Peptides against a protein of PDB entry 2FGR. Designs and how they scored, part 268

Target 1, 331 residues: chain A of PDB entry 2FGR
Amino acid sequence: SSVTLFGIVDTNVAYVNKDAAGDSRYGLGTSGASTSRLGLRGTEDLGGGLKAGFWLEGEIFGDDGNASGFNFKRRSTVSLSGNFGEVRLGRDLVPTSQKLTSYDLFSATGIGPFMGFRNWAAGQGADDNGIRANNLISYYTPNFGGFNAGFGYAFDEKQTIGTADSVGRYIGGYVAYDNGPLSASLGLAQQKTAVGGLATDRDEITLGASYNFGVAKLSGLLQQTKFKRDIGGDIKTNSYMLGASAPVGGVGEVKLQYALYDQKAIDSKAHQITLGYVHNLSKRTALYGNLAFLKNKDASTLGLQAKGVYAGGVQAGESQTGVQVGIRHAF

## One batch from the design tools (peptide; made by RFdiffusion4, then SolubleMPNN)

Design b2_p27_2_s4 (from b2_p27_2, 22 letters changed)
Fold by OpenDDE base, seed 3:
Structure b2_p27_2_s4 (fold): chain B 331 residues (1-331), chain A 27 residues (1-27)
Amino acid sequence: as target 1 above (331 residues)
Amino acid sequence: MEKEKKREEELKKLIEEAFRRFREALE
């Protein structure tokens, strides 16, 4: 049996030019290039090609020393794996987010990531962003000639909010083709939640693809989220992303990513463009900088996620510029 | 317009059916 302690400390200086009041915010933020984390993991060979595993991982907030505490809400799984693939029990990324977020060149972190995995409807469930789930059972296939899949189910355990009685139930999965420079995936998910105390279904469909040309990588996402409400109509968002990355001088990486969020319920669009650079000082330590521009149109109030500084919205129709400069260290 | 809407509805039905089958396999 093996136990590995691992982690990342990522801390930055961040600036956004507008908050909800139209004022600038700046300070020390966290998780600009990678989510800061502390984790324990291990495996045990059970013989016959069967392995047991565990994974415990929590988020670290370097700016405040985890003032709100530490937990294993990033991942807390026990698993069995073998020739059949892997079964996981416990809180984790849901299969759809685990696979489809991999096409985000900003690793779902900082001010530059694809923001489609979001609670678009003021859902009252804890994980209405479609990223993780409690009480989750997941299964991941091996890779068969490039083809692979993942499936998950999360129990609601009769959790109620208002009149909703199945909050937290998740069902979803993806199919993918990963072969050499090409990756493509289709993900589907439904999560039960509540909006205004009423039962609501969060449906999600996501298509992702990437191709690595060696000199550059292209990546794209197409996503639709729909919060189906019995009263008030559906809240639908179509999200699009296109990104490119390229190595620079053998020690750096430049990233450019564009996203469009078409928020149908308010007939409003938001445009995000982010330029990022990572400079590797070693295999474990990097400097990075992100520059993001978010243009809200009409009633859109989206804000860049400068975690630790400001992650709220802006006034309707306002644009926001964000900067992060930081250090990432893996251990 | 009408053909695209029909394709979207067909895709939606396929997705719903896939979810149904997945749920039934877990029960």
Scores: peptide ipSAE 0.000, ipTM 0.339, DockQ to the pose 0.011
Fold by OpenDDE base, seed 1:
Structure b2_p27_2_s4 (fold): chain B 331 residues (1-331), chain A 27 residues (1-27)
Amino acid sequence: as target 1 above (331 residues)
Amino acid sequence: MEKEKKREEELKKLIEEAFRRFREALE
């Protein structure tokens, strides 16, 4: 058996020009280019093409040294893999987020990522952003001539909130085509949750695609999230993303990404534009900078996610500018 | 052209099957 220790420490200086009071925030933030993490993983060859695996991964907060503690909430899985694919047991990214976040050019972190995977409706479940689940069983197929798929089910274990009795149940999956420069995927998911103590289904449909032209990569996402409440209207958000990235001088990468969040329940849109640059000092160390602009219209109050500095909302209809400059180190 | 069309049809079938399985599991 082999055991590998791995991690990323990503820390930045961050600034946002507005918080909920209209004041600027600045300081030391984390995870601007990649989520900071510490992990252990390993595999055992069982013979006949069968392998056992484990993966334990937690988030690192370099600004405060994990003052709130360390856990393996990012991933805590045991798996079997072989010619049939991979079965995983334990907390992990749900299959839909596992695949569809891969089209986010900002790696689902910092001030620039696609923010569609979100709790749009004050869902009371811990994972109502649709990213991870407890008590998860996942299956991932091999790649067959480009075609691949993933499926997952998470047990609610009779968790209740108010009158909701299946909180935390997840069912979902994706189908994809990954061949050479082309990637395309469709994901579907439902999570059981509660809003205001009432049973609510979080339904999610996501389409993603990317194409690598060598000199540049284009990527896109289309997502609909619906919190279907038993009482009251649906809370629906349509999210759109288009991004481009290009290598620069063999040592750098520039990224530009636009996202639109059409929040139907409040008839309000938010526009996000982010410019990012990564400069590789080595294979393991990079400098980076992100510049993001978020424009809220009407009743929209979205804020950029400057983790460790400010990740809250702004006043309705206000715009927010964010900057991150940091170091990413992988080990 | 013909190979691309075949791949598109295969992808469409996979999507349709995924939707079917998803619906059946929700039910």
Scores: peptide ipSAE 0.007, ipTM 0.342, DockQ to the pose 0.014
Fold by OpenDDE base, seed 2:
Structure b2_p27_2_s4 (fold): chain B 331 residues (1-331), chain A 27 residues (1-27)
Amino acid sequence: as target 1 above (331 residues)
Amino acid sequence: MEKEKKREEELKKLIEEAFRRFREALE
């Protein structure tokens, strides 16, 4: 068997002009361009085209040195792979998020990413953002002439919250077409959770597409998330994203992304616009800057996710500006 | 504006129908 140690340390200076009290926040933050991580992975050739694999990955918080400890909550899988594809056992990105977040030009991190994968309903489950799951079995197909798919099921293990049973159960998958410059995917997922101690289904449908024109890349997402509550009505959010990126001078990348979050339960919209730049000093080291604007309308209270500085909401109808400037180093 | 709104409504209906079918398949 082979074992590879890998990681990213991404640390930034971040600023947001408003918190929940209307005050500014600033300091040292983490994961502005890529999520900081430490991981171990390896494979064993079992012969006949079959391989065993493991992957252990945890988040690193460079600002506090992981004061709350280190874990492998990003991924902790054992797998078998071959001509049939890959089966994974263990905590991981659920198949829907693994595929559909790939269309986010900000890599699902920092102040610029698509925020559709969110707990929109104050769900009481640990993974009500639809990103990862415990007790997960996943299967990923090979690529067949561009077509590929992934499926997953997570066991609830009879977890209860209030009167809700089956909390943490996930079922979902995607179908995709990936060929050359084109990528397109459809994802469907349902997760069992609780809101206010009552059973709630989190349903998610996501469409994603991207096209690389060489000189620029376009990417888009369409998502509906619906928390189906027995009491109080459904909490539905329609999220839209459109982004463009372009290489600059062979050493840089500029990104522009817009997202709209139509929060139906509160009849309120939020608009997010982010400009990002990455400057590669080497293959492993980059400088980056992000500038994000979030406009909340009406009862919307969304906040930018300046991890390590401030990731909470703002007052209803308030706008927030965020800045991150940092260093990313991969090893 | 009207065409875009109509397209959005059609997309919403398609999404809702997809959810319905997905749930029915999971029951």
Scores: peptide ipSAE 0.005, ipTM 0.345, DockQ to the pose 0.010; fails the geometry check
Fold by OpenDDE base, seed 4:
Structure b2_p27_2_s4 (fold): chain B 331 residues (1-331), chain A 27 residues (1-27)
Amino acid sequence: as target 1 above (331 residues)
Amino acid sequence: MEKEKKREEELKKLIEEAFRRFREALE
């Protein structure tokens, strides 16, 4: 048996030029290059190719020392693995997000990431961003000739909000091809939630692909989220992302990523472009900088996610510029 | 512009069909 303590402390100085009032915000933020975390994990060899595992992981907020507390909401799983793949029980990334966020060159954190995995409809469920689920059972296949898949089901446990039943139920999965420089995936998910106390299905489809040319990597995402309300029209968002990264001087990486969020319910688009640089001081320590520009059109009010400083929206049709400069340390 | 709209509509239809099939397979 083995037990490993692991973590990341990522802290930055961040600035955004506009908040909801049109004022600038600045200060010390967290998780600009990677989500800060503390975790415990381990495995036990049960013989015959079977292993048991556990994983407990929580987010670290280095700016305030986790003033709101510490929990294992990032992941709290027990697992069995072997030649058949891996079965996980417990709160985790849902299979769709686990796979499809891997195409985000900004690691699904900071001011530069793809923001498609979002609660687009004021859903009242705890995980209406489609990233994680409680009461989750997941299965991941082995990689067979590049082909792999993951499936998940989360129990609703008869959770209700208003007239909505089955809140928190998730069903979803992905199929993928991962071979050498190529990765491609299709993910489908449905989550039951509530909007305005009414039953709503959050449907999500995501296509992702990347190719590593050695000198550069290209990555892309295509996503549709649809909140289907029992009463009222659908709230649909089409999200697109294209990114490129390249190694610089053997110790650095430059990243450029563009995303478009076509918010159909308000007939409004938002454009995000982010330039990032990571400088590795060691295998475990890096300096980084991110520069992001978010242009909202019409009724769009999206804001950059400068965690620890400002992660709210802006006024309709306003643009926002964000900067993060920070240190990431892994242990 | 029109070709891009058409491609987007085709992709949307494909997505909707994929979702339908996925839901039907889960029922």
Scores: peptide ipSAE 0.000, ipTM 0.333, DockQ to the pose 0.010

Design b2_p27_3_s1 (from b2_p27_3, 15 letters changed)
Fold by OpenDDE base, seed 1:
Structure b2_p27_3_s1 (fold): chain B 331 residues (1-331), chain A 27 residues (1-27)
Amino acid sequence: as target 1 above (331 residues)
Amino acid sequence: SMLEERKKIADKLLAEAEALGDQTFEF
């Protein structure tokens, strides 16, 4: 049998001009172009087109050497795959996030990514950002003439918070069309959680599309998240993203992405604009730079996610500028 | 075009960089 060891170490110097006190923050951060990770994976051919697989992956924090410990919270799955597709058992990206984050040109990390996959309502569930789930069963279809789908269910295991039951239950899936230069997907999900100790459903709908024009790629997302509370009304956010990427000189890539977060419960918008550049020194090593601007309006307090330096909010209505310059190395 | 080929190389280099670090041990 074979076991593949893999990983990414991505470390940067990061700066943000404002924190929650209005002060600048700077230092060594992680995961600016790709999430730093360490993983193990393998496959076994069982014959007849059936394969077993495993995948264990955890996040690496190169700035502190994983001072808070190491775990396999990124993915910890066993799988069966074949002509029928793939069934996965264990913690993973939920099918909706796995597919719909693929339209984010900033790889769902650093100061530039689409931040729509978020806990918008101070949900008390550990995965109320809609990205991953514990106790997950997932199924992914093969690609049939471009059409593909994924479905998932996560068990709540009778987890309770306050008066809320079924906390951590996920049900969701996507349908997609992936053919040549075109990708398009629709995702639907519901997670059960609690807000203020009260039962809440986190509903999510996401539409994604991209087109590769050869000289450039265009990508977009439309998302609605809705925390439906039994008491106190809904907390709704509409998130929009449009991005473009283009190769530069055969060794580089430039990215520009805009996102709008329309936070309905506070009638407040945030605008994010990010310019990124990646310079490939080799197949495994890249230099990168990100420049991001986040404009909060009214009661919005969103902050750029400069992991390892500052990922908190800012004062209501304040704007934040962020910079990351770093090295990504894959092994 | 040379630009399309270079883009395929860069996208492939990124996808391969996400995959090329992989050390496979046979047991």
Scores: peptide ipSAE 0.035, ipTM 0.537, DockQ to the pose 0.193; fails the geometry check
Fold by OpenDDE base, seed 3:
Structure b2_p27_3_s1 (fold): chain B 331 residues (1-331), chain A 27 residues (1-27)
Amino acid sequence: as target 1 above (331 residues)
Amino acid sequence: SMLEERKKIADKLLAEAEALGDQTFEF
């Protein structure tokens, strides 16, 4: 049997020009290019093309040494895989986020990522961002001539919040085509949650596509997130992303990404634009820099996610500028 | 093109880096 130890330590100096009070924040932050992590994984060949697997992965906070502790909330799965694909049991990325975040050129991390996978409605569930779920069963198909799919169901285990039952139930999946330079996928999900102690359905639809031209990659996302409240009307956000990346000098990558968040419940838009650069010092070590601009309109209060420094909102209609410069090391 | 080959090399180097970062203990 084999056990693989793996990880990433990603630490940066970060700055944002505005917090919720209008003041600047700066300091040492984490996870600017990739989420810092520690993990264990392994596989056992059971014969006949069947394999057992496990995966345990937790987030590392290099700025404070994990002062709040360590856990395996990133992934905690056991699996069976073979010619039929892979079945996973345990906390993981939900199939929709696992596939559709792959089109984010900032890897759902730092100040540059697509922020559509978010709790838009002050949902009271632990995973109302639509990224992960507890009590998850997932199935992933093999790739058949480019076509692939993933499906998942998470048990609510009779979790209640206020008058809401079934909190934490997830059902969702994607269909995709991945062939050479082309990737495209459609994801659908529903999660049961609560808002203000009342039952709410978090519905999500996401379309993603990318094409690698060799000299550059283009990537895009279209998403609708809808918190359907039993009382008080729906909270709907339409999110759009377009990004490009290109290799620089054989050891670097430049990235540019734009996103629009049309927050229908408050009739307010936010615009995000991010320029990123990664410089590979080795296969395992990179330097990086990110520059992000977030323009809130009207009642929008979105903030850039400078993890470890400031990840809160700003005043309504305020714009925020963020910078990250850091080191990523993989082991 | 030379750029496509370099990108295949970079993607292979990233996949190999994701694979080479891993210390595998066999028991």
Scores: peptide ipSAE 0.045, ipTM 0.498, DockQ to the pose 0.190; fails the geometry check
Fold by OpenDDE base, seed 5:
Structure b2_p27_3_s1 (fold): chain B 331 residues (1-331), chain A 27 residues (1-27)
Amino acid sequence: as target 1 above (331 residues)
Amino acid sequence: SMLEERKKIADKLLAEAEALGDQTFEF
């Protein structure tokens, strides 16, 4: 059996020009190019093509040294894998987020990512962003002729919030075609939660595609998130993303990504545009810079996710500019 | 106005989100 210790420490200087009060925030932030993490993983060959695995991964906050503690909330799985694919037990990325975030050129990290995987409705569940789940069973198929799929179910364990039962139940999956330069996927998920102490279903549909031209990659996402409340009507957001990345000088990568968030419940849009650059000093160490603009319209209050500095909203209809410059080191 | 109504909805959703605490979106 092998045990691998692994991690990433990604720390940046970050700035946003507006917070909820209209004031600027700046300081040392974390996870601007990749989420900072510490993990342990290993595999055991059980013979006959069967393998056991474990994966324990927690987030690192390099700016404060994990002052709020350390946990394995990123992933805490045991698995069996073989020619049939992989079964995982434990907290992980839900299959829909695991696949569909792969089309985000900012890898769901920093001020540039696609923010569609969000709690759009003040959902009271722990994972109402649709990214991870507790008590998760997941299955991933092999790739066969380009086709692959993933499915997941998370147990609610009779969790209640207010009058809502079954909170934290997840059911979802994706189907995909991954062949050479082409990737395309469709994801569907439902998560049970509460909003204002009332039962709510978080329904999500996401379409993603990318094509790698070698000289550049194009990527896109189309998503609808709908919080179906028993009382008060649906909270629906349509999110769109289009991005391009290109290698620069053999050691760099430039990224440009646009997203639109059409928040139907407040009849308000937000526009995000992000320019990113990564400069690889080695296979393990990179410098990076991100520049993001978020334009809120009407009642929209979205903020850029400058983790460790400011990740809150802004005043309604206000625009935010964010900058991150940092170091990523992988071990 | 329609904008005032939308702002009230947004403010309510924000207050509900703030009351839930900073769920650090662990990405």
Scores: peptide ipSAE 0.014, ipTM 0.321, DockQ to the pose 0.019
Fold by OpenDDE base, seed 2:
Structure b2_p27_3_s1 (fold): chain B 331 residues (1-331), chain A 27 residues (1-27)
Amino acid sequence: as target 1 above (331 residues)
Amino acid sequence: SMLEERKKIADKLLAEAEALGDQTFEF
């Protein structure tokens, strides 16, 4: 058996020009280029091509030394893998988010990422952003001539909120084609939650694609999220993303990404544009900078996720500018 | 409390996905 200690410490100076009161926020933030983490993982060869695995990973907050505590909420899995693929038991990324966030050129991290994987409806479930689940069983196929898939089911364990039962139940999966420069995927998921103490289904469909031209990569996402409520009608959001990345001078990477969030329940749009640069000082250490602009229209109140500084909303119809400059170190 | 707010932020952000494309180094 092997046990590996691994991690990332990513810390930045961050600024946003508006919070919910219209005031600026600035300070030391975390996870601007990559999510800061500490993990343990290992494998055991069981013979015959079968392996057992474990993975325990928690988030690190370098700005305060994890003052709120440390846990393994990023991933806490045991697995079996082999020629059949991989089966995982435990809290993890749900299969849909694990695959479809791979098209986000900002890796679902910092002020620049695609924010479509969100709790759009004030859902009362712990993971109503559709990213992770407790009590998850997942299966991932091998890659067969480019084709691959993942499936997952999370048990609700009779969790209740108000009159809602089955809270936290997840079912979902993706199909994908990954071959050479091309990647394309379709994901479908349903999660049971509560809104206002009433049973609500969170339905999600996501399409993703990317193409690597060598000199640049293009990536795109199309997503629809629906919180299906018995009373008050569906809360629907259509989210769109288009991004490009390119290597710079052999040691750098530039990223540009645009997203549109069409929030149908409030008839309001938000536009996000982010420019990012990563400069590799070594294989393990990078400097980075992100510049993001978020324009809310009408009743939209979205905020950039300047982790450790400010991740709340803004006033309706307000625009927010965010900056992060930081160091990422992997160990 | 500020701690509760940070915990809520942390819990929200722990629920955020990051693609495993980041280089993990083995020791």
Scores: peptide ipSAE 0.023, ipTM 0.388, DockQ to the pose 0.062; fails the geometry check

